# Designs tried in a protein design run: peptides against a protein of PDB entry 4N78. Part 260

Target 1, 186 residues: chain A of PDB entry 4N78
Amino acid sequence: HFQVICRLLGYQGIAVVMEELLKVVKSLLQGTILQYVKTLMEVMPKICRLPRHEYGSPGILEFFHHQLKDIVEYAELKTVCFQNLREVGNAILFCLLIEQSLSLEEVCDLLHAAPFQNILPRVHVKEGERLDAKMKRLESKYAPLHLVPLIERLGTPQQIAIAREGDLLTKERLCCGLSMFEVILT
Target 2, 155 residues: chain B of PDB entry 4N78
Amino acid sequence: MAELQMLLEEEIPGGRRALFDSYTNLERVADYCENNYIQSADKQRALEETKAYTTQSLASVAYLINTLANNVLQMLDIQASQLRRMESSINHISQTVDIHKEKVARREIGILTTNKNTSRTHKIIAPANLERPVRYIRKPIDYTILDDIGHGVKW

## One batch from the design tools (peptide; made by RFdiffusion4, then SolubleMPNN)

Design b2_p25_7_s3 (from b2_p25_7, 13 letters changed)
Fold by OpenDDE base, seed 4:
Structure b2_p25_7_s3 (fold): chain B 186 residues (1-186), chain C 155 residues (1-155), chain A 25 residues (1-25)
Amino acid sequence: as target 1 above (186 residues)
Amino acid sequence: as target 2 above (155 residues)
Amino acid sequence: SAEEENLEKLIQEVSALPTFRDVAK
């Protein structure tokens, strides 16, 4: 599904969606979530020390439950705050999945363009074959498919410029070194 | 352009008119031949004359048709060439626009991206010795690094 | 006579048209 979304939206559409999601996340974080956090901080016990280990796990849990009783009983926390956190989480997950899907699409595009861009696939050298010889054969095989050199030879200056620019755009992909997800996490 | 204009405005219309006139003339010649045959005491001579006129007329019409056809073909070739040039221009513009749109889109999405922190752990110790520019043997871009990214996406 | 003259002119015009032989040259 995300792959289809990526194909449909393209870079522009993805950018728009991501920007809007970031706005939503920011709004949720700075608004409702922040308010709840502030409220929680106000009602949080001033001194919450780790109970003695002697109480065991159940006792420690009960202790914390007692200390946080007022917080747990705060009904709006479960309904509104957690919902907003879920929304934020969903947005983050969406961004992650979109980025992953986009990366896959970009990789596919790179792979498809490779024969035309003088990018040779990694050749599995069978035992006994010289890697260099095989690479040369592949280079020779794909040489006629090299679009930019072909256009440089046969095309008009305008066509050459477009071909070079297109080649550059084809090679420069986000997956080569850029992450959107890291920006979302910051 | 001048040639095309000449073909469209002068040569082709002129050729069509010539054919029309030829048709009219042929009808007159036919009438003459018929009357001449009826009135002539020497029917054999009249017949031979008719044959001569018929042959000449057919030849002339064939010439006119051929000339007109060639002019039309030439016109079509010129027009086809013009259309091809126009198509090329349109394609060029379209491609330029598409490239521009793509660049804009990439800039927009680029704002939302950061460089993947390649763990700088390996201080690329700049080899002290400027190793001679090893001929950039374009190492094939190893896309295998991306193999791990694809397995996690449930389709 | 005028009709005959016109006819002769017409015949001359038709006769003056290129023949197949003339074109094949």
Scores: peptide ipSAE 0.027, ipTM 0.606, DockQ to the pose 0.007; fails the geometry check
Fold by OpenDDE base, seed 5:
Structure b2_p25_7_s3 (fold): chain B 186 residues (1-186), chain C 155 residues (1-155), chain A 25 residues (1-25)
Amino acid sequence: as target 1 above (186 residues)
Amino acid sequence: as target 2 above (155 residues)
Amino acid sequence: SAEEENLEKLIQEVSALPTFRDVAK
């Protein structure tokens, strides 16, 4: 599904969706969530000391439960704050999945374009075969497919310019060194 | 442009008229040949003359048709060439626009990206819109309930 | 093409025939 979304939206559509999601996340974090967090900080017990270990795990749990009882029972926290946090989480996950899907599509595009851009795959050389000879053979085989050099020889100046720009756009992909998710986390 | 105009306005219409005229002339020649054959005492000579006229007439019509056909083909070739040039121009414009749109789109998404090798700097953004303050009513917690747990510290 | 050459020859042969103008007189 995310792959289809990436294909349908393209870079522009993805950018728009990501921007809107960031706005929503920002609004949730800076609005409702922040208010609840501030309120919780205000009502948090000033002194919450760890009880003695002699009380055992059940006693310690009961102690903390008792200390935080009013906070845990705060109905608005569960109904509103946690829901908003869930929405934020879903938005983050959505962004992550979109980026991953986009990266996959970009890699596929790069792989498909490679033969036309003089990008040769690493060939596994069997024992006894010269790597250089195989590479030369591959280069010779794919040489007619090199689009930009071909157009430079046969095309008009306008076509050459378009071909070069297209080649550059094909090579420059986000997966080569850029991350959107890091921006979302900041 | 001048050649195409000449073909459309002069040569092709002229050729069509010539064919029409040739048709009327052929009917006259046919009538002549028929009458001449009936009236002539020398039927063999009349037949030979008819044969000659028939051959000439057919050749002339064939020539006219061929000329007209060639002119029409030439016209079509010129038009096809013009269309190809227009198509090329449109394609060039379309490609240029598409590349531009793609560049814009990439810039837009690019602003949402960072280098993968950059250190995670957490920018804390200040809250803009304070929604309605959440009313929290704190109930006093009775800690005495815990007095019986463990060493029973009476506070 | 051979066909075009034959057509040209035919046209030349026919052109050598007396014209309709010469006979319609």
Scores: peptide ipSAE 0.019, ipTM 0.600, DockQ to the pose 0.006; fails the geometry check
Fold by OpenDDE base, seed 1:
Structure b2_p25_7_s3 (fold): chain B 186 residues (1-186), chain C 155 residues (1-155), chain A 25 residues (1-25)
Amino acid sequence: as target 1 above (186 residues)
Amino acid sequence: as target 2 above (155 residues)
Amino acid sequence: SAEEENLEKLIQEVSALPTFRDVAK
């Protein structure tokens, strides 16, 4: 599903969605969640002493339950605050999954473009074959597929310019060194 | 452009007019041949003359049709070439626009990205300020508050 | 006669048209 979304939206669509999600997350964090956190901090017992170990696990649990009773009984916390936190979590996960899907698509595009851009795969050399000889054979085999040099020889100046720009855009992908998710986490 | 204009405005219309004029002239020639054959005492000579005119007329019409057809074909070829050039131009513009849109999109998404810092596992620097272990002043927790909740196991 | 003159003009016009030999060249 995320792959399809990435294909449909493209870079622009993904950027818009990510920006809007960031705005929503920021709004939730600075608004409702912050207010609840402040309220919780006010209601939190100032001194939460560790009960004596002598009361056993059930007694200790009851003690903490009693001290936190006001917080646990705060119905709005469960209904509104936790829902907002869930939304934030879902937004983060969504961003992560989109980035991962986008990265996969970019890698696929790069792989498909590679033969046309003089990017040769690392050839597995069988034992006894010279790597250099195989690479030269590969280079010679794919040389006619080099699109930009071909257009430079046969195309108009305008076509050459477009081909070069297209080549650059094809080579420069986010997966090569950029992360959106890291920005979301900061 | 000049060649196409000449074909459209001069050569093709001129060829059509020539064919029309030829048709009119052929009708006159036919009438003449018929009358000449009827009036001539030498019918063999009249027949030979008619054959000559017929052959000449057919040749002329064939020439005019061929010339006109070639001009029309040439016109169509020029127009087809112009359309191809226009198509190429449109495609070029379309590609330029697409590239521009892609660049804009990439700038937009780029703002939302940061360099993948292969940050070396920064050692979680333990905060230097070891919060002084709050001396657990064992204040006796008054558990009497819990006395009402729990059935005290009487020993 | 005027008819003979018109006929001569017509013959000249038809004779001025390209022949098959001219087209074959």
Scores: peptide ipSAE 0.015, ipTM 0.590, DockQ to the pose 0.006
Fold by OpenDDE base, seed 3:
Structure b2_p25_7_s3 (fold): chain B 186 residues (1-186), chain C 155 residues (1-155), chain A 25 residues (1-25)
Amino acid sequence: as target 1 above (186 residues)
Amino acid sequence: as target 2 above (155 residues)
Amino acid sequence: SAEEENLEKLIQEVSALPTFRDVAK
């Protein structure tokens, strides 16, 4: 589903969606959630230590439950604050999944474009064959597919310019070194 | 441009008119040949003359048709060339626009990106403090401070 | 009768004349 979304939206659509999500997240964090967190921090027990491990998981849970009983019983925390936190969480997950899907699409594009851009994969060499010879054969085989050089020889100046720009745009992808998710987390 | 105009306005219409006129002329020639053959005492000569006129007429029509056909083909070639040039221009513009749109899109998404950072694991420090039994004392918490932010429920 | 026969021969001979393709070569 996320792959389809990435394909449909493209870079621009993804950017718009991400920006809107960031606005929503920011609004939630700086608004309701922040106020609840501040209030909760004020009413939190002054001394709340981690119980001994000897109490076991149930005992530790009961300890924390008792310490936070009044907070847990606050109805608005569940209905408002936790809902907002869920929305934030969903937004973050959405961004993560979109980035992952986009990266996959970009990698696929790079792989498909590689033969046309004189980018050759490392070839497995059988025993007795020289790597250099195989690489030369591959280079020779794919030489006619090199788009930019081909257009430079046969095309108009305008076509050459477009081909070069297209080549550059094809090579430059987010997956090469950029992350959106890290920005979302900031 | 001038050549195409000449073809469209002069050569092709002229050729069509010539063919039409030729049809009328051929009918006259046919009538003449028929009458000449009937009236002539030397039928063989009349036949040979008719053959000659027929050959000439066919040659002339063939020439006219060929000329017209060539002119039409030439016209079509010129028009096709013009269309190809227009197509090329449109394609160039389209590609330029697409590249521009892509650049804009990339800029927009680019502002939402940062360099990938390697995640470093943080060392967990163990606390040295001994746990003491804690007496559970329930203290009521006043949540009225949140009434203005939430649904305004007063306890 | 003889004239009709001659006319038919003439028509056949004329019909045997080179076609447009032949002249255009």
Scores: peptide ipSAE 0.011, ipTM 0.583, DockQ to the pose 0.006

Design b2_p25_7_s4 (from b2_p25_7, 12 letters changed)
Fold by OpenDDE base, seed 4:
Structure b2_p25_7_s4 (fold): chain B 186 residues (1-186), chain C 155 residues (1-155), chain A 25 residues (1-25)
Amino acid sequence: as target 1 above (186 residues)
Amino acid sequence: as target 2 above (155 residues)
Amino acid sequence: SALEEELMKLIEEVSKLPTFRDVAK
């Protein structure tokens, strides 16, 4: 599904969606979540000492339950705050999945363009074949497919310019060194 | 452009008119030949004359048709060439626009990206020893060992 | 007559025109 979304939206569409999601996340974080956090901080016991280990796990749990009784009883925490946190989480996950899907699409595009851009696939050398010989054969095989050199030889200056720009755009992909998700996390 | 205009405005219409006139003239020639044959005492001479006129008329019509056809073909070739040039121009513009749109889109999404800190890719020194594909003997992971760690809430 | 010569030339030229059969090969 995310792959289809990526294909349909393209870079621009994805950018718009991501920007809007970031706005939503920001709004949720700075608005409702922040308010709840502030409220929670106010009601939190000022002194929450670690209970003595002697109370065991149940005792420690009861201690924290008692200390946080007011927080646990805060009904709006479960309904509104957790919902907003879920929305933030969903947005983050969405961004992650979109980035992953986009990366896959970009890789596919790169692979498809490779024969035309003098990018040779990694050749599995069968036992007994020289890597160099096989590479040369591949180079020879794909040499006629090199689009930019072909157009440079046969094309008009305008066509050459377009071909070069197209080649550059094809090579410059986000997956090569850029992360969108890292920006979302900052 | 001048050649195309001449073909469209003068040569082709002129050729069509000439051809039409030729048809009209052929009818007159036919009538003449028929009458001449009927009235002539020397039927052989009349027949030879008719044959001559027929040949001439046929040749003339053939010439007119050929000329017209060639002019039309020339016109079509010029038009085809013009269309190809237009197509090339349109394609160029379209490609330019697409490239521009793509650049804009990439800038927009680029703002949302940061360089992957390529942590020092430790040169995955390909272990020189391509360890023989250890036949991953799928030893069934005996998950029973985990049975003791998981305080399974006994329902 | 000059006209006959021109006509003969025209006939010769027309005769050299590929027949529809020749174009269809």
Scores: peptide ipSAE 0.013, ipTM 0.618, DockQ to the pose 0.009
Fold by OpenDDE base, seed 5:
Structure b2_p25_7_s4 (fold): chain B 186 residues (1-186), chain C 155 residues (1-155), chain A 25 residues (1-25)
Amino acid sequence: as target 1 above (186 residues)
Amino acid sequence: as target 2 above (155 residues)
Amino acid sequence: SALEEELMKLIEEVSKLPTFRDVAK
């Protein structure tokens, strides 16, 4: 599902969605959530000491329950604040999943383009075979597929320019070293 | 362009007219040959004359058709060439636009990214309270409830 | 041709912005 979303939106669409989600998250965090947090901080018991161990687990639990009773019973906390936190969480998860899906798509694109860009994988060497010889054979095999050099030889100046730009765009992907999610978490 | 215009306006219409005229002429020739054969005392001579006219007429028509066909083909070739040039131009523009759009899109998403190996610190500015005030009413806590559990809590 | 020229100018301006590779370095 997320893969389909990535394919449909592309970089432009993903950027827009991510920006909007960031705005929503920012609004929730800096607005309602912040207000509730501040309110809770104000009403938080100033002194909350650990009760004696002699009270046992039930007594300790009851102690903390009693100390926080008014906070727990704050109706707006559950209905509004927690809902907003869920929304924030969902937004974060959405961003994460989008980035992961995008990375997968990018990797696939890179792999598909590799033969046309003179990017050769390391091949398995059988016993008695020399790696260098095998690689040379592979290079020779795929040499006709090198798109940019081919167009440079046979194409018009305009086609060459387009091919170079396309090649660059193909090589430059987010998965190569960039992260969106890290920015979202900050 | 001049060649195409000549083909469209002069050569092809002219060829079509020539063929039409040829049809009319062939009918006349046929009538002549038929009458000549019937009326002639020398049937052999009349036959030979008819053969000659037939051969000539067929050759003429074949020539006219061939000429017209070649002109039409030439016209189509010129037009096809023009269309190919136009298509090439359109494709070039289209590709250029697409590349541009892609670059813009990538830059837009790029600003939302950071290096995976580096941490970024973002300064978040808290806005003023734009929402309704959060009202919290705190009730006094009765700590005596805990007295039944142990030594009681005194604050 | 005029449209192409304007497009090329725009592309040139955009090309001055850093690429993904530039950011990844």
Scores: peptide ipSAE 0.011, ipTM 0.634, DockQ to the pose 0.210
Fold by OpenDDE base, seed 2:
Structure b2_p25_7_s4 (fold): chain B 186 residues (1-186), chain C 155 residues (1-155), chain A 25 residues (1-25)
Amino acid sequence: as target 1 above (186 residues)
Amino acid sequence: as target 2 above (155 residues)
Amino acid sequence: SALEEELMKLIEEVSKLPTFRDVAK
């Protein structure tokens, strides 16, 4: 599903969606969540001592439940605050999944374009074969498929310019060194 | 452009007119040949003349048709070439626009990106000074405060 | 009738002449 979304939206669409999600997250964090956190901090017991181990796990739980009774009974915490936190979480996950899907798509594009851009895969050299000789053979095999040189030889100046620009755009992808998710986390 | 215009306005219409005139002339020649054959005492000579006229007329018509056909074909070729040039121009414009749109889109998404931190394994240099763990003196927590909360099962 | 026959023969002979398509190949 995320792959389809990435294909449908493209870079521009993804950018718009991500920007809007960031705005929503920011709004939720700085607005409702912040207010609830402030309120919770005010209501939080100033001194919460660790109960003695002698009371066992149930006793300790009851102790904390009692100390936090006012917070637990705060109905708005469950209905509003937790919902907003869920929304934030979902937004973050959504961004992560979009980025991952986009990265996969970009990698696929790069792989598909590689033979046409003089990008040769690393060939596993069997023991005893010269790596250089194999690479030269591969280069020779794929040389006729190099799109930009082909167009430079046969095309008009305008076609050459377009081909070069297209080649550059094909090579330059976000997955090569850029992350959107890291920006979201900051 | 001048050649195409000449073909459309002069050569092709002219050829069509010539062909029409030729048709009219052929009819006259046919009538003449028929009358000449009927009136001539030497029918063999009249027949030979008719053959000559027929051959000449057919050759003329064939020439006119061929010329006209070639002109039409030439016209179509010129038009096809013009269309191809236009198509090429449109394609170039379209590609240019697409590239531009893609660049804009990439800039837009680019502002939402940061460089992937290649985890340079920065050796976490452990701070040399092991701060001595301050011995937490456990002050006995007075649990008597909990006596009021729990219904102690009196046995 | 004789004239028509001769004309038909002439047409037949002319029809055997290579067409423009044949000369272009």
Scores: peptide ipSAE 0.016, ipTM 0.612, DockQ to the pose 0.007; fails the geometry check
Fold by OpenDDE base, seed 1:
Parts: sequence; C-alpha cells; structure tokens
Structure b2_p25_7_s4 (fold): chain B 186 residues (1-186), chain C 155 residues (1-155), chain A 25 residues (1-25)
Amino acid sequence: as target 1 above (186 residues)
Amino acid sequence: as target 2 above (155 residues)
Amino acid sequence: SALEEELMKLIEEVSKLPTFRDVAK
C-alpha cells in the first residue's frame, strides 16, 4: 500500500502529506498533550517515597496504585490525551513507512537507470578470471546504452540540455544521503 | 514555408486549372479531327493527323496529371515534416515543464529532509490558543486502606 | 524513377509533333 501511495503521490504529493502531518503532530504536541502534561505535573504527588519492602509486592503495587489512582482514573486523560498520543504515534509510523517505501522506489529507479548512465555493478568474478577483463567486457557491452553521450553526439543543443538535466535528476535521490524521518523525530 | 505557400496557392490550383483547360481543349481537338476526317478527300492523311493529335493530347494530360500529383505529394511531405517539427517542439516544452515541476517538488521535499549524519533538533513551537483542559480536581488519598497490609511496627 | 525518365522521353518526342495551332495555320 505504501509503495502504491509513493508512486501515485510522487515527491510533490509526499511533501504535501508530510508537511500536513508535521503540522498535525506539532499542533497535538504543543496543544492538548502539553496542557495535559502540565496539568499532570501539577497534580503529581510531591513526595513519593519508596514503601518498605516488608509490605511485599502486592502491598507496594497497591501503594503506588493508590498514589496514582486519581491520575489513572482521570477520564479525560484516557479519552483525549491517549487518543492524541495514538495519533502522534500513527503519524510517526506513517512517515517512517513512507520514507522506507520511497527509498525502495528510488533504489529501484537508480538500478534501472544504471546501465544507461555508465554505472556498472561489481560483478562477481569466478575463480581464474581477471576482474579487469570482465569489467571491460561489460563496459563494452553497455557502452551503446550510454544515453547522455549518445544524445551529445546526435542530438540538438536543446535535447542535450534536457538529457543532462534528466540525467542529473535521475542520479540525485533522497536515499543517497537524506532522511525525512530524522526531521520528524526532531 | 514559402514553398508550401506556393504549392497551395499557385502550383496546385494552377495545375488543376490547366487540367480543366486541357479537357476543354481535348474536346475541341476531337471535334476538329472528326470534321477533318469527314471533309478531307485524303482520309488516310486525316487519320494519321488524328492519331498524332491523340498521342499528343494523351501525353499532355499525362504530364499535367503527373505534375499535379507530384506537387500534391510534395505538399503532403512538407506538411508532414511541419507536423513532426511541431510535435518535437511540443514534446520539448512538455519535457521542460516536467523537469521544472520535478525540481520544484524536490525542493519542497528537500526542506523536509536532513543529512543522515546530522540530527537537527527542531524546537516545538506551542500554539497560541490552547484549549483549556478540564480542570483536574485532586481527591484526597485515603491511605488508611493500606493500614491492614503488612506487619506495621506499632510503636 | 526509370519510369519517369521514360515518360519524359515520350513526352519530349510527342511534343515535337505538330500542334493543332501549327496545322491550323
């Protein structure tokens, strides 16, 4: 599903969605969640001492449950604050999954374009074959597919310009060194 | 462009007119040949003249048709070439626009990205109009419920 | 084409024949 979304939206659509999600997350964090956190901090017990170990695990649990009972039973916390936190969590997960899917699509695009851009994969050399000889054979095999040099030789100046720009755009991808998710987490 | 215009406005219409005129002239020649054959004492000579005129007329018509056909074909070739050039231009513009759109899109998404090695901490800016959360009322905690739990050292 | 050349030769030969105008004089 995320792959399809990435394909359909493209960079522009993804950017718009991510921006809107960031706005929503920011609004939730700075608004409702912040207010609830402040309120909770105000009502938190000022002194919470560790009960004696002699009370046993059940007694200690009941002690803390009792101290936090009013907070836990606060209905608005469960209904509003936790829901907002869930929304934030979902937004983060969505961003992560979108970035991962986009990265996969970009890698696929790079791989498909590689033969046309004189980018050759490192071929596994069988024992006894020279790597250099294999690479030269591969280079020779794919040389006619080099798009930009071909257009530079046969194309008009306008076509050459478009080809170069297209080549640059094809080579430059987010997956090469950029992360959206890190921005979302900050 | 000048050649196409000449073909459309002068050569092809002129060729069509010439062909039409030729048709009219052929009728006149036919009438002449018929009358000449009937009136001539030397029918053999008249027949030979008729054959000559017939051959000449056929050749002239063939020439006119061929010339006209070639001009039409040339016109079509020029038009086809023009259409191809227009198509190429449109494609070029379309590609330019697409590249531009892609660059814009990449700039937009680029703003939302950072280098994998650099963590930038963005300050969360609080919205100005925060809805007031419902006031939490703290109820006093009764700890006496726990008095029966454990071996409390009575002092 | 070879056909066009032959046709042109034929036309040229026929064009040397006396025209109606030439005979009507």
Scores: peptide ipSAE 0.015, ipTM 0.605, DockQ to the pose 0.006; fails the geometry check

